# Ledger of designs, part 204: peptides against a protein of PDB entry 6D0Y

Target 1, 225 residues: chain A of PDB entry 6D0Y
Amino acid sequence: ETEDHLESLICKVGEKSACSLESNLEGLAGVLEADLPNYKSKILRLLCTVARLLPEKLTIYTTLVGLLNARNYNFGGEFVEAMIRQLKESLKANNYNEAVYLVRFLSDLVNCHVIAAPSMVAMFENFVSVTQEEDVPQVRRDWYVYAFLSSLPWVGKELYEKKDAEMDRIFANTESYLKRRQKTHVPMLQVWTADKPHPQEEYLDCLWAQIQKLKKDRWQERHIL

## One batch from the design tools (peptide; made by RFdiffusion4, then SolubleMPNN)

Design b2_p29_1_s1 (from b2_p29_1, 13 letters changed)
Fold by OpenDDE base, seed 3:
Structure b2_p29_1_s1 (fold): chain B 225 residues (1-225), chain A 29 residues (1-29)
Amino acid sequence: as target 1 above (225 residues)
Amino acid sequence: LDRSDLSRRPAEVEEELRKKVLEEHEELL
């Protein structure tokens, strides 16, 4: 395979085909595996790029990486390392939209057997621990809570199956923080129910409620977050 | 508020996290 051909294959995977997506992914994984000796660096860079720039194909590329990880045990680790570096770079660059997406991507890699559940739990513990930092803006605390909560649709089931006690602790800490944090309400954004005006629910409170419902539903997603 | 405040996570913590992820990955192989 030529370098240009590899780029095309990676970028176009998951598009309309006569074959199933699963078959196409297996095929591509085989092609990429065969070319790793010659094009590992290029393949790694390409996968990192599409992983961060094509959010609509999140599950496609996490699955692909999972397949590659199964074929080449070192490649999965190198990919994860690269993604963690990218996450750090995104945070340093104040690209928080990319950062939160990368957390979601890493979360789904747990389902693809690339990242171990305990490692993801540790990441989330670190995120929620930011709420305990002193002399920092609330926006910092809020963002890490948001990054945690917004990633749970992709990995909550797996983490609770394997690390329920640790997850419960994280949830308790999150709930505690949400109760004590300052809330900003916009008076013009009011909902009237039963002749009682009230402000719209704050975004983190809303997200928390959605995640609590998801948890109650055994992590079977029935609504779009 | 300066958005840079969100990026003040210590590099050591991120590096430690990376190492943990990689270690766990190796155990799965």
Scores: peptide ipSAE 0.019, ipTM 0.551, DockQ to the pose 0.017
Fold by OpenDDE base, seed 4:
Structure b2_p29_1_s1 (fold): chain B 225 residues (1-225), chain A 29 residues (1-29)
Amino acid sequence: as target 1 above (225 residues)
Amino acid sequence: LDRSDLSRRPAEVEEELRKKVLEEHEELL
């Protein structure tokens, strides 16, 4: 059946092929576009499923969605809506690992021109605003900061290029929160670097430092040799 | 610490987020 064929094509994209990944993605986007009039709902469900369940193929599927969005903008919007609904459902179900992954997925969709940079900035503003909530557990505040910071490797460059002032405000608010939050003191192993042995940092402080370094490096990831 | 509190996002914030994302997406057409 045609539906099974579509499922196979979507699930297998990025696997070893005689053609380049880019060519395969473009080809698949064309096939899916052509089938949207008849199988839109099925294709939408399939893409949402693989986007959620195959994190190892994150960039493959964000790129595919980007290509589809370029061909059919309305479908791209429907996909984003579906993913946002899934994010909300994940949060409601306390599936925080899935939720943070979905935030990263959405973040990379900005690079694929599916989600506008201002919209993603607004999302992150909303996340960081949780740090200002009263009478909530710190774990809630920490999670949204974590979701924000851990997504920046995927989208920080784009957001700073387009919304530098807004991002700076978000960073300032994040920094302020990190300075005032309670830190759990755990007996820590010392991290030995070649020249500067230092105590292991708290996980959010460590992440913050990494993101600050990434920002300083203009969002270019350096491979540790 | 009840992890269920992580899901307690004001519905208004979620709706506004959805609207902003959709509006900006539509404006880019």
Scores: peptide ipSAE 0.021, ipTM 0.503, DockQ to the pose 0.017; fails the geometry check
Fold by OpenDDE base, seed 5:
Structure b2_p29_1_s1 (fold): chain B 225 residues (1-225), chain A 29 residues (1-29)
Amino acid sequence: as target 1 above (225 residues)
Amino acid sequence: LDRSDLSRRPAEVEEELRKKVLEEHEELL
């Protein structure tokens, strides 16, 4: 395979095909594995790029990485390292939209057996610990809570199955923070009912409520979050 | 798409790999 051809294959995976997605992913994983001796660096860069730039294909590429990790564990590790490095760079650059997406991507890698559940728990512990930092803007604290909560639809089930006690602690800390944080007082839409008008919930409170419901439903999604 | 099933390894190997990933990733955090 040529480098250009590899790029095409990686970018187009998951698109319309006569074959199943699973078959296509297995096939691509095989091709990429075979080409790692010659094109490892290129393949690594390509995968990092599409992982960052194609959020609509998140589960496709996490699955692909999972398959590659199964075939070549060292490559999987290098990929994770690269993604963590990218996350750190995004945070340093204040690219928070990219950063939160990377956290979600890493979260789904747990389901693909690329990242161990305890490692992800540790990451989330680190995130939530930011709420305890002194002399920092609340927006920083809020973002890390947001990054944690917004990633749980992808990994909450797995983490609670393996690390329920640790997750409960993180949840307790999160809840405590949400109760004591200062809420923004911006005019918002109201939900009007025949009985009583209700103000729209603040975004983190709303997200928290959704995650609590998801947890209650044993992480079975009924609605798009 | 069952992602976990696609990337599944034999149980013995999977556990060892999990441990390695844990160790490596914890160092990165």
Scores: peptide ipSAE 0.017, ipTM 0.534, DockQ to the pose 0.120; fails the geometry check
Fold by OpenDDE base, seed 1:
Structure b2_p29_1_s1 (fold): chain B 225 residues (1-225), chain A 29 residues (1-29)
Amino acid sequence: as target 1 above (225 residues)
Amino acid sequence: LDRSDLSRRPAEVEEELRKKVLEEHEELL
């Protein structure tokens, strides 16, 4: 395969084809594996790029990486390292929307057996530990809690199946923080005029309630989050 | 958005992953 051809294959995977998605992914994984000796760096960069820039194909690319990891464990590790670097760069650049998406991507890599569940738990422990930092803006604390909670729909089931005690500790710490943090007091205009106006919940409180419900439902989404 | 639905993969591919993957990587963050 040529370098340009590899780019095309990676970017177009999951699009309409005469073959099944599963077949295409397996085929592409085979092609990429075979070309690693010659194009490892390029393939790595391409995968990182599409993982970052094509959110509509998140599950496609996490699956692809999972397949590649199964074929070449070392490459899978290099990919994870690259994604972690990208996450750090996003945070450094204050690209918080990109950063939270990357956390979701990494979370789904647990489901693809690329990242170990205990390692993801440790990552979330690190996130929630930011709430304990002194002399930092609350927005920093809030963001890491948001990143954690907003990723749980993607990986919460797996993490609780394997590390329930540790997850409960993280949840307890999160709840404690949410109770003591300063809430925004911006008057919100309610769209719906009802006889009994209900105040809108603060976004983290709302998210927390949703995640608690999801947890109670054993991580089966009965209602749209 | 139904996030769980978005995270789902084709069943056949998931089965292949389960069969082939022996080890998982540590998160570096």
Scores: peptide ipSAE 0.019, ipTM 0.537, DockQ to the pose 0.057

Design b2_p29_1_s2 (from b2_p29_1, 13 letters changed)
Fold by OpenDDE base, seed 2:
Structure b2_p29_1_s2 (fold): chain B 225 residues (1-225), chain A 29 residues (1-29)
Amino acid sequence: as target 1 above (225 residues)
Amino acid sequence: LDRSDLSRRPEAEEQELIQKVLEEHEKSL
């Protein structure tokens, strides 16, 4: 009944409309807020679901959550809590693709004023601290570094604007780890041959280089047309 | 999207919430 309607509304937001996306999101936020007393758990679940299953609409749904949070901080808090729980569950289940999307989603929630920058910094500190764990597989250490670095395109600007010193420490620790970790050859999208002028770079080193460039460019991503 | 008018919980309250969740699931990291 109404639950199905809510699902439809949430899943279809951002599609072609006569109204602006902002107005549609505001309208949907109003509808969802009004239905929270009756369908909070359903709405919460739906939002968590679309957050992880529709990465192409990441900014749409983070904005929606931002609007909802502005209307109802308690729900916003419950949503963040649910998302973090889901992140933990994804990690426990070794669903790393879902996990990274959740981290990116949470990262963009900082831009939507749902999560405070210091909280995200703390999360990333926890991630990078995994590199200091002993007697764990390097793949574990690598993944948390990957999760951190791969999320910075969404939140690096905000975090450096608010917590530059802390971010620098995280970067230093990351760099230190990357220098001392065992390097492995990873096939990349581009076929590298012996006659290529440049060797194929290790995956995390490549990502690190990309992030360093992004940082150098003041977190302004240049869109290639 | 213009998200400049969005607001958040007081930082302290939000930090407490996030920290609580992180601590509860620390072993999962």
Scores: peptide ipSAE 0.027, ipTM 0.651, DockQ to the pose 0.113
Fold by OpenDDE base, seed 5:
Formats: sequence, C-alpha cells, structure tokens
Structure b2_p29_1_s2 (fold): chain B 225 residues (1-225), chain A 29 residues (1-29)
Amino acid sequence: as target 1 above (225 residues)
Amino acid sequence: LDRSDLSRRPEAEEQELIQKVLEEHEKSL
C-alpha cells in the first residue's frame, strides 16, 4: 500500500461497508502490519491523529490498535508512549478537553488488551492523588477527578473485575474530596417531583452520582452520562 | 465490537509505559 492510501484506509475505517466492522478492522490491521517496515512512523502519526480528532470512532481505533498490538507489541508500545506524550503536551498547553478524551481513549485500550488494568488503576490513583496536593487551585483537583470519573464508563467494569479493592480505595478518596471541596452554584438542569424535588447539584456531584449508579448497576449503562 | 480475543502484552511492559503519565505534573489549570 502507498502512504497516501494508508491515510485513506485509516480515516475511513468503520464507515459503511458490505463487510462487518470486525472483518474490516482485521483486514486493515493486516495491511498496516505489512507496511510497518516501510511506513511505521507515518502509521503511528496517523493513528495518533485520528485517535485525537475523531472521538466518534473511539472504540474503532482502540480496537484497531489492539489488533495491531497483538501483531506487533513493539508498535503497540510505541503508540501508547506517543499517546501518553500527547496527553502531557495537552495538559501543558491547557487543552483539557483533548486531555480528558485521551484519558478515555487510554481507558478503552485496557479493554483492547493494550494497557493492563493495574496500569490504568495506577494512573487513576495518581489522578485522584492530585486532590491531596497543597497550594493548588481547586480547578486542578476538580479536573483530575473529572478525568477519572468521566473515563469509568469505558473501563470501570474491567477495573473492578480485576482490582476491586484498589478501585474502592480510589472511590473513597474521591468521595472524601467531593464532600470537602468548595461547591459553586451554577445553573443546571434539574429533576423535580411533585412531593420532593431533587437537591441542586453541581457538575462533579452530578457526575459522581451517575457513576455511583453505574457502579451499582454493575457497569451496565442505561443512560447517557 | 467483540475484543475478547485480542492478545495481551506483558503487564510489566504496560506498566512501564503508563508510569510515564504519572510523572511530572505541573501545577497549572
């Protein structure tokens, strides 16, 4: 395959096809593997780009990376390193929306057997540990909690299956922080009942409640978070 | 997508990669 054709294949995977998505991904993984000797750097850059810029295809590209990793562990490792580097760069550039999405992407890579569950737990432990930092803005603490909680829909089930005790500790620390942090009153959508309206919650408290419900439901998602 | 049949890397290698994220967080937001 030519370099230009590889770009087209990578960008268009998951679109309408006569074949199954699984078949297309396997086929593309084979093509990319065969071209790694000649186009590894280009393929790596392309995958990093689509991973960042096409959030609607998150599971498609994590699966593709999983397939490639299965074929070539070294390439999979290089990809993860590149994504981690990108995450750091995003944080340094104050691009927090990209950063949180990268955390979600990395989270789903656990499901694709590219990143081990214990490694992701360690990442989340580090994130939640930011809540214990002294002399830092609350917005920093809040963001790392948000990044953790907002990624759990993708990886919470896997992490609790393998590291339930560690996850419970992270949850306890998160809950403790949420109780002691300053809460800002902001306009938001609320549910009212005729007899007892729901208390007003800010965005992190709301997300926390949703994640707790998801956990209670054994990570079977029923509603959009 | 069924991803259950994907092969796994050695855990130690994956931990080494992820450890890079745990290092050097500057105090900015």
Scores: peptide ipSAE 0.028, ipTM 0.654, DockQ to the pose 0.095
Fold by OpenDDE base, seed 3:
Structure b2_p29_1_s2 (fold): chain B 225 residues (1-225), chain A 29 residues (1-29)
Amino acid sequence: as target 1 above (225 residues)
Amino acid sequence: LDRSDLSRRPEAEEQELIQKVLEEHEKSL
């Protein structure tokens, strides 16, 4: 395989095919594994790139990494290291949108058996611990809470199955923070006169309510058709 | 996608790797 061919294969996986997605992913994993001796660095870079730039294919690429990890644990480890480094770089660059997506990607890697549940719990513990930092902007605290909560749709079920006590503690700390954080109230333009106005809920409070509902529903998402 | 058949790295090895990376990340935060 040439480097250009590998790029094409990786970028196009999940597109319409005569074969099942599962079969295509297994086939691609086999091809990539065979080419690791010659193209490991290139493959690693490509996977990191598509993981960051193609959010619509999140589960496809996490699954692909899972398959590769199952074949070659060392490569899987190198990939995780690269992704964590990228997360760090994104945070340093104040690219918070990329950073939160990377957290979600890492979260789904738990489901693909690339990252252990305890490790992800530790990461989230570290995130929520930021709420206890002194002399820092609230936006920093808010972001880490957001990163945690917004990732739970991908991994909350697995984490509660494996580390329920730790997760409960994280939730308690999160709830405590949300109750005590400062909120900015912005007047909302009312287009229509109504007897009972419905103000827009603050985004973290709204997310918290959604996650609480998801938790109550045993992490089963309702798909609206 | 059914991902239940994916194999996990040995737990000890994975924990060591991830812990190392997390520590490095914490130092940079």
Scores: peptide ipSAE 0.026, ipTM 0.649, DockQ to the pose 0.096
Fold by OpenDDE base, seed 1:
Structure b2_p29_1_s2 (fold): chain B 225 residues (1-225), chain A 29 residues (1-29)
Amino acid sequence: as target 1 above (225 residues)
Amino acid sequence: LDRSDLSRRPEAEEQELIQKVLEEHEKSL
């Protein structure tokens, strides 16, 4: 009964209401905090589930976790741990789309003051270190680079403000890998007119260029990546 | 959403927790 109520509240947060979203989130955080003594495990599971399965509400749930973490640091830590375990499981199951989304979710948690910048840097260092693994498929190396780069729009500003030297090192390693990796030349139908041939850029090279531009613009998004 | 007023767990404690998890993750990469 109470569990069903909590599930409903968590799942429906951010929907149309007479109150502001901020007020609703604050209220929900208070309710969840009050119920932690009795329903911690259930609340934890619910939050992990919605964080994973409702990508359209990413910023809503990262904010909610941020509010809850501010009230209960221990629970916030348990949540982060659970999410990282979920990331591990997704990777193990070769669910790379879910995995990259989870990395983005964790990245946005840095902005919500749930995860410390140094910890996120360490995670990205681990990701980029995969590029140095021997006797593994390139697709594995490529994915971890993709996961890193594609998450920077959410957290790059914060990480460079606090750990610029470490981030530069990661960038250097990434650039080095991108230069030496094999590119698949898929003869794609050039949509361009024969009169103005435009070579199609490889997806990671393209992403790299976009991130470099974002970095140059001090992580202010002036365009949709 | 304004998230500027959110508080963070003490960095040292948070980092310790995350590092333990990251070590486990690294083994599974």
Scores: peptide ipSAE 0.027, ipTM 0.655, DockQ to the pose 0.113

Design b2_p29_1_s3 (from b2_p29_1, 13 letters changed)
Fold by OpenDDE base, seed 3:
Structure b2_p29_1_s3 (fold): chain B 225 residues (1-225), chain A 29 residues (1-29)
Amino acid sequence: as target 1 above (225 residues)
Amino acid sequence: LDRSDLSRLPAEREEELRRKVLEEHERER
């Protein structure tokens, strides 16, 4: 197969077809595995690219990588390493929107058995530990908390099943930080009813409340604002 | 990710970083 053909296959996966998505992903995983000896670097680059540029297909590509990882564990590792490098590059480039998305993508890879739960917990511990840094802007501390919290819808269930004590510690540290940090004035994206006035809530406090509710609901996502 | 690496990463100006965070949050809706 040609490089262009591989690109087409990877980019078009999940589009409407006569076969199920699962069947298509399994088929594609087989094709990609067979071409790894000749096109590993290209396939790796393509997967990293579509993973970060097509957020609407997040679960499609995490699943695909999961299938590939099951077939070739080393390739799965190389993919994770590439994504981590990309995350670091995004942070260095101050591309924080991409960085948050990449954390979410990595989070879902835990569900696909590509990343071990303890490794993700360690990453989140590192994120929340930023709240303890001295002489840094609060926005930095807030961002890492945001990155952690905003990723939990994709991985919170698995992490609590495997590392409940560690997760509770992270939550406690997060809660402590949120209570002691300075509140900022951020525009609200919600409309409140006049008959039941609701105080304007800061975005991290709002997100925290939503995550707490999600946790209470046993990580069954219904709606996240 | 290594904590040491994270602590040494550069940061944008606070205002611009906040803008990006809000944009991401909006996109997630």
Scores: peptide ipSAE 0.026, ipTM 0.585, DockQ to the pose 0.016
Fold by OpenDDE base, seed 2:
Structure b2_p29_1_s3 (fold): chain B 225 residues (1-225), chain A 29 residues (1-29)
Amino acid sequence: as target 1 above (225 residues)
Amino acid sequence: LDRSDLSRLPAEREEELRRKVLEEHERER
């Protein structure tokens, strides 16, 4: 295998094929495993890159990493570490959209058995703990709550199945914060649903309501057309 | 904004990991 060939394989996985996606992913995982002795660094960089830059293939690459982690546990760890470093770099660069996406990606890695559920819970505990920080801008508190809530569609089910008590505590703390935080009220902004006008809800309150509904629905997402 | 130490996140290690990953992926399809 050459570096260019590996790049092509990694970038094109999930595209239309005569074989099933699962088969292609398993095959690619095998190829990557075999090439790790010679191309570990390149493979690591490639996977981190596609994980970051191709959000449309999130579940494809998390699954691939899961398969690869099963074959080479050490590499799986290195990948997670690299993604965590990237998350930190994104935060330092004030690239909050990328940071949120990375948290979501890491969240889905829990489903792929790459990251342990307790570790993800701990991460979310750390995020929500920011709401308790003093002498910091509310935007900081809000962002970490947003990062937490916006990631739950990908991992909430798994975390509640394994760490329900801890998750409930995090939710309680989140709810408490949302109740006491300052809100930007724009009464003139309204949306219409079924010919009933209502004020546009603040973005975090809206997200909270959505997550609460998702939780109530046992983390089953509805198809959005 | 970074104040969280995420470096302590460990990867999960189990013998049946591959099977579980594939099963989950198939269920999501």
Scores: peptide ipSAE 0.035, ipTM 0.496, DockQ to the pose 0.038
Fold by OpenDDE base, seed 5:
Structure b2_p29_1_s3 (fold): chain B 225 residues (1-225), chain A 29 residues (1-29)
Amino acid sequence: as target 1 above (225 residues)
Amino acid sequence: LDRSDLSRLPAEREEELRRKVLEEHERER
């Protein structure tokens, strides 16, 4: 297969076909695996690119990577490493929207058995540990808490199933931080909906409440967060 | 795969970062 053909296949996966998505992904994984000896670097770059640029296909590409990881564990590792590097680059570039998305993507990779639950827990522990940093802007602390909380819809269930004690500790630390942090009462940082019990809350408090509810609901999404 | 190494955020205006975070939150809601 040509490089262009691989790009086309990767970019078009998930489009409507006569076959199931799962079947298509398995097929594509097979094709990509076969081409790894010749096009590993290209395939890696392509997957990283589409993962970043096509957020609407997050679960498609995490699943694909999961399938590839099952076929070639080393490749899966290289992909994760590339994504982590990209996360770091996004942070350095102050692209926090991309950074949060990447954390979410990595979170979903846990569900796809690409990243081990303990590793993700460790990452989140690292995130929440930022709240304990001294001489840093609160916005830094807030962002890491946000990145953690906003990723839980994708991975909270798995993490609690496997690392409940550790997750409880992270939650306790998060709660403690949220209670002691300075709340911004600027309207632009408030989130409110008429259908929520706390319609006017600071964005992190609101998110925390949502996540607490999600946790209480055993991580079954009943509403769009 | 243990991948918990994160770099420190660079210096940025707090309000700008807060805005970005909020925008992301709103988009995901």
Scores: peptide ipSAE 0.051, ipTM 0.613, DockQ to the pose 0.016
Fold by OpenDDE base, seed 4:
Structure b2_p29_1_s3 (fold): chain B 225 residues (1-225), chain A 29 residues (1-29)
Amino acid sequence: as target 1 above (225 residues)
Amino acid sequence: LDRSDLSRLPAEREEELRRKVLEEHERER
């Protein structure tokens, strides 16, 4: 019965309440911490499940994990390990959308002080290093660049504040790759801005431009292109 | 295009990557 109660609490967090979200998360973190001695495995499994299956609550659950990590650091580590395993499993299962989502989730965990900035930088260095692999399909190189770039809206600010030199190197390598990669032109409907035709860019080039704009704007998101 | 090539993690060994992440996590404790 207690397990069912925990499941309900974890699944319903962030729903409409008379209390602030922060207060609810703090309260839930306290409840979960108290139950870790008896239900650690269950709680871990539940958190991993909701993290994966409820992408609309990404920031809610990363924040919750952040609060839990502050209370029980070891549990935070176990959670991170579980999520990394899940990322690997997603890749092996060819679930690339889930995989990229998990990278974003892990990225936001940096903001929640669950994952250290240097660790995330190292992960992204490894991702971008795939561009240097020989005799591999370009789709592999492209995907890891995509995973990196598409995660920066969640963590770019923190990483540049902590590891600006390393991030600049990663960006330079990314830019270099984007310049030399082969591009496939797919005819698409033109987007019009101010009654002027706007040519469609290749998706990674477009994403790169967006990220460059975010960086220039000090990682403040204003408009989605 | 061979999508199966996406199934492996980056050039660094998966176990090593996991280890580095966890080690850094522990250092921040």
Scores: peptide ipSAE 0.107, ipTM 0.721, DockQ to the pose 0.017; fails the geometry check

